# Ledger of designs, part 310: peptides against a protein of PDB entry 6IDX

Target 1, 380 residues: chain A of PDB entry 6IDX
Amino acid sequence: KELAKLSADVTFATEFINMDGIIVLTRLVESGTKLLSHYSEMLAFTLTAFLELMDHGIVSWDMVSITFIKQIAGYVSQPMVDVSILQRSLAILESMVLNSQSLYQKIAEEITVGQLISHLQVSNQEIQTYAIALINALFLKAPEDKRQDMANAFAQKHLRSIILNHVIRGNRPIKTEMAHQLYVLQVLTFNLLEERMMTKMDPNDQAQRDIIFELRRIAFDAESDPSNAPGSGTEKRKAMYTKDYKMLGFTNHINPAMDFTQTPPGMLALDNMLYLAKVHQDTYIRIVLENSSREDKHECPFGRSAIELTKMLCEILQVGELPNEGRNDYHPMFFTHDRAFEELFGICIQLLNKTWKEMRATAEDFNKVMQVVREQITRA

## One batch from the design tools (peptide; made by RFdiffusion4, then SolubleMPNN)

Design b2_p27_8_s3 (from b2_p27_8, 11 letters changed)
Fold by OpenDDE base, seed 2:
Structure b2_p27_8_s3 (fold): chain B 380 residues (1-380), chain A 27 residues (1-27)
Amino acid sequence: as target 1 above (380 residues)
Amino acid sequence: SELDEIAQLFKENARPIVPGPRGAPIP
């Protein structure tokens, strides 16, 4: 207990480390000797002293043995561990993951995300915080090939639902430390959009072109009696599509695929448009048809607006940026839905369309409308 | 839903944008 308190002092830590004190502490953990009447309390203080000593950065985290790692991972995976030991064990694992790629690999083999999720289902916010912190550390240090698999495991409705119900909607005020970890998790989750945001559409890819065609079909053919499928020649069909793509508000009416070649937002804008068209079809059709029937030059260009809105949302959410240590701002909404970004897009595109109407905007006012919409989104 | 609350917040924070004259910054 006294050692754990003194270990926070850098002078004491330096002297104790020079006396091989850390080696003694690691051996106490490695021995696993439950023989002491106060083993749990002793172990909790040992782990505290170890953390405080290591936080001085005097000793490399790579000094720890595989036996030590397995013991610490064992305390996290065992259901009957004292809360004080569990908390310190989670913190040690987090620090190991953050400070060493070699330790990350070993820990990722010993700990499952499912085990960490179980530590979110507790009333202790400190345990919840360290569990999310370790999840975030594992996510951040995952190699790119495993990051998507982890993302798929984390984007599981389960983790999101558990965080929402047991952390965000918990009966306790969210502390600064928890708010930071929720922010980090949110940033890491949105960084999964970066690949799509930076993916250029290939104008020659037929499958990608078929998505644009599907947007046209949903907007204009869903109300068209199948009897009016014009058996008219390929040229009339191309001319019809050019008109339809103009009514959809694409910048390139001849080849809308060209509008998705700019990154950001690349293919992510097309993903959002397709999601809106399929999941919120009535909203999509309403927005498109309200603007396609206008002859007064006050039509809101849906295609252009959707692309620029997607880009704006990526900028506001800082997609592709690393988490900042000083930030604690998280949005509970992003934990409510699996496709929260696309749902946010669906809300914001309606706001944009409303704002465009209220401003009586023309194509010349486009940037002004986008600035107003940005301000509205940032104030919410 | 929290999305409905946000949609409502956007509706409430959507002050009627008085179309300022062309070129005037919206205050």
Scores: peptide ipSAE 0.015, ipTM 0.474, DockQ to the pose 0.063
Fold by OpenDDE base, seed 5:
Structure b2_p27_8_s3 (fold): chain B 380 residues (1-380), chain A 27 residues (1-27)
Amino acid sequence: as target 1 above (380 residues)
Amino acid sequence: SELDEIAQLFKENARPIVPGPRGAPIP
């Protein structure tokens, strides 16, 4: 106990480390010897002293043994561990993951995200905080291939639901530390969109062109009486598509694929448009047809608006940026749905369309509408 | 609708992205 308190002092820490004191602490953990009276209290103070000593940055985290890692991981993975030991063990694992890629690899083999999710289903916010912190650390330090697997895992859908129900909608106020970890998790989750945001459409890829064609089909063929079979002439068909792509509000109505060659937002804008068209079909059709029936130059160009809105949302959400230590601004809405970005897009595109009408905007007002929408989104 | 709930959650829980002081990037 006294050691744990004194370990916060840099002078004491330096002297104690110079006496190989940290090695003694690691050996106490490694021994796993439960035979001592007050073992749990002693271990909790040992882990506290270890953390405080390591926080001075005097000793490399790479000095820890595999046996030490396994013991700490064991305290996190085993049921019925003392709360004080569990909390400190989560914090140690977080620090190990953040400070060493070698330790990350070892820890990622010993602990699953599923085990960490179990520690979110408790009433102790400190345990919840360190569990999310460790998930965030693992996600941050994961190789790109494993990061995508972590993203696609049933674990993420379950994780967000558990966080929403047990943390955000919990009966306790969210502390600053938890708010920071929720912010970090959101940033890391949105960074998964970076690949799509930076993916250029290939104008020669038929599969990608078929998505644009599907957007047209959903907007215009779903309400058309089957009697207007698209006339057999390839040229009439191309001319019809050019008209439809103009009504969809693409900048390049001859070759809409060209609108998705700029990154950001690249293919992510097309993903959002397709999601809206498939999941919120009535909303999509309404927005497109309402603007396609206008002859007064007050049509809101859906295609252009969707692209620029996707880019704006990426900028607002800082997609591709690392989380900052000083930020704690999390948005509970992003835990409500597994495709929260696309749902946000679907709300914001309706807001844009409404704002466009209210402003009686023309194509010349486009940037002004986008600025008003940005202000509306950032103040909401 | 779920959209109205998300939109409402957005409206209620969107704390202004006050650019907090740029803390050091988490390494």
Scores: peptide ipSAE 0.022, ipTM 0.488, DockQ to the pose 0.615
Fold by OpenDDE base, seed 4:
Structure b2_p27_8_s3 (fold): chain B 380 residues (1-380), chain A 27 residues (1-27)
Amino acid sequence: as target 1 above (380 residues)
Amino acid sequence: SELDEIAQLFKENARPIVPGPRGAPIP
């Protein structure tokens, strides 16, 4: 107990480390010897002293043995561990993951997100906070392939659900530490969009062009009477599609693929448009047809607006930026849906379309409309 | 106010979260 308290002092820590004191603490954990009447209390103070000593940055985390990692992971994975030991074990694992890629790899083999989710289903907010902190650390340090797997997994949907129901909608105030971890998780989740945001459309990729064609099909062919037999002339067909792409509000109505070659938002804008068109088809068709049927210069260019809105949302959400240690602003709404970004886009594109009409905007007012919409989105 | 509407719309679009059974290993 005194050692744990004194370990917070850098002078004491330096002297104690120079005496190989940290090695003695690690060996105590590694031994796993339950023979002492006060083993749990002793272990809790040992883990506290270990954390405090390591936080001075005097000793590399890479000095930690596999046996030590397995013991600490064992305290997290076993159901009958003292809450005080569990809390410190979660904190140690978090620090290990954050400070060493080698330790991350070892820890990721010893623990599962499923085991950590079990620690979210408790009434102790401190345990919940450390469990989310460790999940965030694992997610932050995961290779891109594993991060995408974690995002696509049923695990991510379950995780957000558990967080929403047991943390956010809990009958207790959210503490600052928990709010920070929820913010971090939100940022890390939106950073999964970075790849798509930075992916340029290849105008020669047929599959990508087929998505743009599908947007046209959903908007214009789904309600069109089958009496528009596709006129046999290749030139008439090209001219028809050019008109349709103009009505969709693409900047390059001859080759809409060119509108997606700029990054950001690259292909992420096309993903949002396709999501809107497939999941919220009635909303999509309404927005497109309302603007496409206008013979007045007050049409809202859907394609251009969707691209610039996607870019704006990425800027507002700071997609591709690391979490800031000083921030704790999370939005509970993002835990309510698997495709929260695309749903936000679907709401914001309706807001944009409304604002455009209210302002009686023309194409020259585009930037002014976007600025008003930005203010509307950020004043939330 | 407008984002309260956005948040409300998000809440309305929120899929019913089925609580997973306690302790089911996430595959």
Scores: peptide ipSAE 0.027, ipTM 0.520, DockQ to the pose 0.052
Fold by OpenDDE base, seed 1:
Structure b2_p27_8_s3 (fold): chain B 380 residues (1-380), chain A 27 residues (1-27)
Amino acid sequence: as target 1 above (380 residues)
Amino acid sequence: SELDEIAQLFKENARPIVPGPRGAPIP
C-alpha cells in the first residue's frame, strides 16, 4: 500500500527502479501464490505500484515476461476475480498493447474480445471503461488484415449491442473517461471506411460498372414491366443509358465510372448509393424520380450530390485520422445500426434534397447547398 | 431539429438488438 502510493513520485520511482524493484513486483505476480492472508489486497497494491512505476516511462514495457502476461490475462479471463484486481489487470493489458507491438501479439493470443465483452455487462462503469479501452487498444494496434476481421466479426455486432444496452442506455450518467473510449471506438470503426474511400473505380472493371447499371435499373426499370424492354440495338440502348445517367445526376453522364475515380471518396460513394438503392429503395426511387421529372433547371443531381456528400461526411467524421485524446464527442446513433455510416448517408442525402428544394437551387448553387448541408449536419 | 429527425430515422431503422445472454452479474 505504501509502495503503491510512493510509486507515483518520480524520484522514488527512479530509485526503486534502479534497485530492480519492478523485477521484484513482476516476480510476485508471476508466482501466483494464493496462500497468503489478504492475497487479493496485496496483489491489487502490487499491480497499482507496477502501473505507477511504468507510467514514468523509465522502463520499457518489453521487460515483462510471458508468464507475467499470462497471469494478468488470467485475472481478466477468470470468473469471480476481485474488482480491484480486474480493473488494474485491464489497465495493465491496455498499456502493454499501446506501448509494445510485441506485447500486443502475445496478449491477442491470450485474450478474446468475447471475454472483454463480459466485463461490459456489469454495473461498474470503471470496469466497463477499462474493458472498452483494452478493446480499443487491440483494435488500434491490430494489423490491417485483422482489423477488418474484428469489424466483421459477430463479436463486433454483439459488442455494439452490449455497449448500447449496458453502457449508453444504462441508468447512470456517462463519465468523461467512458465518453472518450466510446469516441475512440467510433473513430476506429469509421477508419475501416478508409480503404474504400481511397479506392478508385476501375472503369474497365465490368463488375463495378454493373453496380452503376444496377442503380439505373432500380431507379427506372423497377416500375416497368420487364416484357417492354425493347430488343432495340446496342446503340439505342447506349443512348438511352446516357439519358438515364444524366437523370441520375452523374457529372459524366456518358461514362459515370469516371465520377468514382476521384479519391476521396472513391468507391465508398458507390457503396453508399448501392446501399440506399437496395435497403431504402423507396427513398432512393423517390429522390431520383422527383429530380428526373423536373423541367425547371432546379433538379438536384443525385449522383454528384451523393459523391460530394460522401466526401463531406468523411471529412466531418475525420475518416482515416487517429483518435484525439482531447475529444469525448461520441454519437449514440452510430451504436444503433451495423451500417451506421450508410444510414447516416441515407438521412443526409434526404436532407440535401430537401435543402436543395427549399433554396430553389440550380446547378450553379451546388457548392452553396453543400455548405448549408454541412452546417446543418455539424450543428446537429 | 433536423437531428431529431435523423435520430428518429436511425431509431426506426435500428434493428431490434437481441440482448445477448446476460453474463452473470459480477456481484
Scores: peptide ipSAE 0.015, ipTM 0.423, DockQ to the pose 0.051; fails the geometry check

Design b2_p27_8_s4 (from b2_p27_8, 12 letters changed)
Fold by OpenDDE base, seed 3:
Structure b2_p27_8_s4 (fold): chain B 380 residues (1-380), chain A 27 residues (1-27)
Amino acid sequence: as target 1 above (380 residues)
Amino acid sequence: SKLDEIAELFQKNAKPIVPGPRGKPIK
């Protein structure tokens, strides 16, 4: 206990480390010997002293043995561990993951997100916080090839549901530390959109062009029996499509693919439009048809609006930015749905369409409408 | 707030999370 307290002092830590004291502490953990009366209390103080000593940055985290890592991981994976040991073990693993890529690889082999999820199902908010912190560390340090797999594990309805039910809807006020970890998790989750946000449409990719064609089909052909495809002329079809793409509100109504060559938001805007059209078809059709039937120049250009709204939402959510240690603002709504960004888009596009009508906007007012919509979203 | 309206709309569009049976821990 005194060692743990003294280990917070840099002078003491330096002397103790110079005496190989940290090696003695690591060996105590590695031995795993439950032979001592009060082993749990001794171990808890040993782990505290180890953390405090390592936090001075005098010793590299890479000095730890694989046996030490396995013991610490064992304390996190075993259900009957004392809460004090569990908390310190989670903190040690977090620090290991954050400070060493080699330790990250070893820890990622020993610990599953499923094991960490079990520590979210407890009433102890400190344990929950350290469990989310370790999850966030593993996510942050995951290589790009594994990041999507981690993301899929995060997007697993289970983690989101558990956080929502046991943390956010818990009977206790959320502390600042937990709010920060929830913020970090949100930022890391939205950063998965960066690839699509920075992906340009290839106007020559037929599969991508078929998505734009599907948007047209859902808007205009969904009520028309596919048997009444109007007559054979390829040129008449192209001319009809140009009219349809104008009614959809694309800037380039001749070649709508060109509207998705701008990054950001690139293909992410097309993903949002397709999600809206497939998941909220009635809302999509309503928005498109209400604006396509207007001859009064007060039509809201859906395609242009969807692209610029997607870009705006990426800016508001800071997609592609690292989490800031000073921020604790998390949005509980994003834990309520698996496709939270696309659902946010679907709500915001309706808000935009409403605001456009209320302002009696024309195409010249487009930027003013977008500014008003931005203020409405950010003041909410 | 407009976010509360958005959140309510999110909740309305969110299919009721039927509390699925205690999902077996994915091994």
Scores: peptide ipSAE 0.027, ipTM 0.464, DockQ to the pose 0.049
Fold by OpenDDE base, seed 5:
Structure b2_p27_8_s4 (fold): chain B 380 residues (1-380), chain A 27 residues (1-27)
Amino acid sequence: as target 1 above (380 residues)
Amino acid sequence: SKLDEIAELFQKNAKPIVPGPRGKPIK
């Protein structure tokens, strides 16, 4: 107990570490010997002292043995562990993952996200916080190939649902530390969009052009009587498509693929448009047709608006940025849906279309509309 | 706030969709 308190002092820590004191603490954990009176209390203080000593950055985290890691992981994976030991064990694992890629690899072999999810289903917000913190650390330090697998595990309706129901909608006020971890998880989740945000459309790729053609088909052919088979002439088809792409509000009516060559938002804008068209077809068709029937120059260019809105949402959500330690602003809405970004886009594009109408905007007012929409999205 | 309206709409639209990987094209 006194050691745990004194370990917070850098002078004491330096002297104690120079005396190999930290090695003694690690060996106490490694031994796993439950034979001592007050073992759980002693272990809790040992783990506290270990954390406080390591937080000074005097000793590398790589000094810990695989036996130590296995013992700590064991305290997290076992169902009947003292809450004080569990909390400190989660914190140690988090610190190990954050400070060493070698330790990350070892820990990722010993623990599963599924085991950590069980620690979210408790009433103790501190345990929940450290469990999310460890999940976040694992997600942050995962190599790119494994990040998608973790994202799929997050997208497995379970983690998001558990966080929503047991943490966010819990009967307790969210503390600053938990709010920070929810913010971090949100940022890391949206950073999975970075690849698509930075992917340029290839205007020569037929498969990518077929997606744009599908947007046209959903908007215009779904209401067309099957009797108007577009006439066999290739030129009439190209001219017809140019008209349709103009009505869709693309900047390049001849080759809409060119509108997706700018990064950000690149292909992510096309993904959002396709999601809206397939999942919210009635909303998509309504937005497109309401603007395609206008001859008064007050048409909202859907294609251009969708691209710029996607870019704006990426900026607001800081897609591609690392989480900041000073922030704790999370949005509960992003935990309600598996496709939260695309659903947000679908709501915000309706807001944009409404705002455009209310402002009686023209193409010259585009930036002003976008500014108003930004303010509407960001004003809490 | 407009954010509250967005959040409410978001919750209303929160339907169980088959989770696709984020950042990948919707098939």
Scores: peptide ipSAE 0.024, ipTM 0.430, DockQ to the pose 0.056; fails the geometry check
Fold by OpenDDE base, seed 2:
Structure b2_p27_8_s4 (fold): chain B 380 residues (1-380), chain A 27 residues (1-27)
Amino acid sequence: as target 1 above (380 residues)
Amino acid sequence: SKLDEIAELFQKNAKPIVPGPRGKPIK
């Protein structure tokens, strides 16, 4: 106990480390010897002293043995571990993952996200915080291939649901530390959009062009009696599509694919449009048709607006940025839906369309409308 | 706030979250 307290002092830590004291602590953990009276208390103080000593950065985290890692991982995976041991074990694993890629690899083999999710279902907010912190560390340090696997829809959905029900909707105030970990998780989750945000559309890719064509079909052909099949001429079809793409509010009416070659937001804007068109079809059709029937130059260009809104949302959510240690601003709404970004887009595009009408905007007012919409979204 | 309105819309669109089994409170 006194060792754990004194280990917070850098002078004491330096002397204790020079006496091989940290090796003694690691050996106590490695031995797993439950033979001592008050083993749990002694182990909790041992782990505290170990953490405090390692936090000075004097000793590399790579000094720990595989046996030590397995013992610590064992304390996290065991169902009947002392809360004090569990808390410190989670913190040790987090620090190991953050400080060493070699330790990350070993820990990722010993612990599953499912085991960590079980620690979110407890009433102890500190345990919940360290469990989320370790999940965040594992997510942050995962290679891109494994990060996508960790983002697997089931694990993410389950994690999101558990966090929402047991953390956010808990009967207790969220502490700053928990708020920070929720912020980190939110940032890491939205960073999965970075690839799509930076993916340029290939104007020659037929599959990508078919998505744009599907947007046109949903807007203009879904209510059309199939009897008005536009006449068979290839030229009439091309002229028709140019008109439709103009009515959709694309900047390039001849080849809308060109509007998605700019990154950001690249293909992510097209993903949002397609989601809106398929999941909120009535809203999509209403927005498009309300503007497509206008001859007064007050039409809101849906395609252009959707692209710029997607870009704006990426900027607001800081997509592609690393979490900042000083921030704790998380949005509970993003834990309520599996496709929270696309749903946010669907709400914000309606807000944009409303704001455009209220302002009696023209194409020249586009940037002013976008600025007003940004202020409306970011007003706490 | 506008964020509150957005949050309310998210709540309306939120699928019923099945409460996971509450772990026994570790006493």
Scores: peptide ipSAE 0.031, ipTM 0.473, DockQ to the pose 0.051
Fold by OpenDDE base, seed 1:
Structure b2_p27_8_s4 (fold): chain B 380 residues (1-380), chain A 27 residues (1-27)
Amino acid sequence: as target 1 above (380 residues)
Amino acid sequence: SKLDEIAELFQKNAKPIVPGPRGKPIK
């Protein structure tokens, strides 16, 4: 207890470290000797002293043994009654993951996100905060291949549901520290869109071109009986498609694939359009047909608008940027849906279409409409 | 606010959250 208190002092910490004091503390944890009276209390103070000493940055986190890591991971993975040990163990693991890539690799082998989710299902907001902080650390330090796996995992849907039900919709006010960790998780989740945001469409990729064709089919062929025989010549079909791509509001209505060669937002804009067309088909068809039937130059170009809106949303959400330590602004709505970005796009494209009509905009007013829409999205 | 309208629309479009198995509250 006295050691834990004194370890916060840099002068004491320096002298204690020079005497190999941290090594003694690590060995105490490694021994796992439960035979002592008040072992849990002694261990909690040992872990506190270890954290306070390491926070001075005098000793590298890489000094810890694999046995120490396994013991700390064991306190997090096992159902322990001692909240004080659990809290400090979560904090130690977070610090290890953040400060050492080699320790991250070892910890990622010992701990599952599923085990950390169990610590979110508690009434203690402090434990919940440290559990999310460790999840965030693991997510931040994960290799790119593993980040996508962590994102796609049933664990994320479950994690989102647990956070929403036990943290956000909890009967307790959210503290600043928890709000920050929720913000960090939100940023890290949206950073998974960076790859698609920076992926250029290949105009020669037939599979990507087929998606653009599917957008056309959903908008214009959904009512047409499949009985229209394949026999009308390929050239008339190409000319019809050029008209349809103009009605869809692509900038390059001859070759819409060229609109997706700009990064950002690259292929992410096409993903959003396809999501809207497949998941919210009635909304998509309505937006396209309302603008395709206008002869008054007040048509809202859907394709161009969808691309620029996707780019704008990426800018607003800071996609590809690291979390800022000073920010605590998380949006509960993003925890309500698995495809939160695409759903946001679907709402915002309707807002854009409405704003375009209200402004009686033409193609010349496009940038003004986008500015008004930006203000409407950012003014909570 | 416009974000409140957006949030309401999000809630309307949100799939029902199936409660995962409640882990035992650590006492």
Scores: peptide ipSAE 0.023, ipTM 0.450, DockQ to the pose 0.051; fails the geometry check

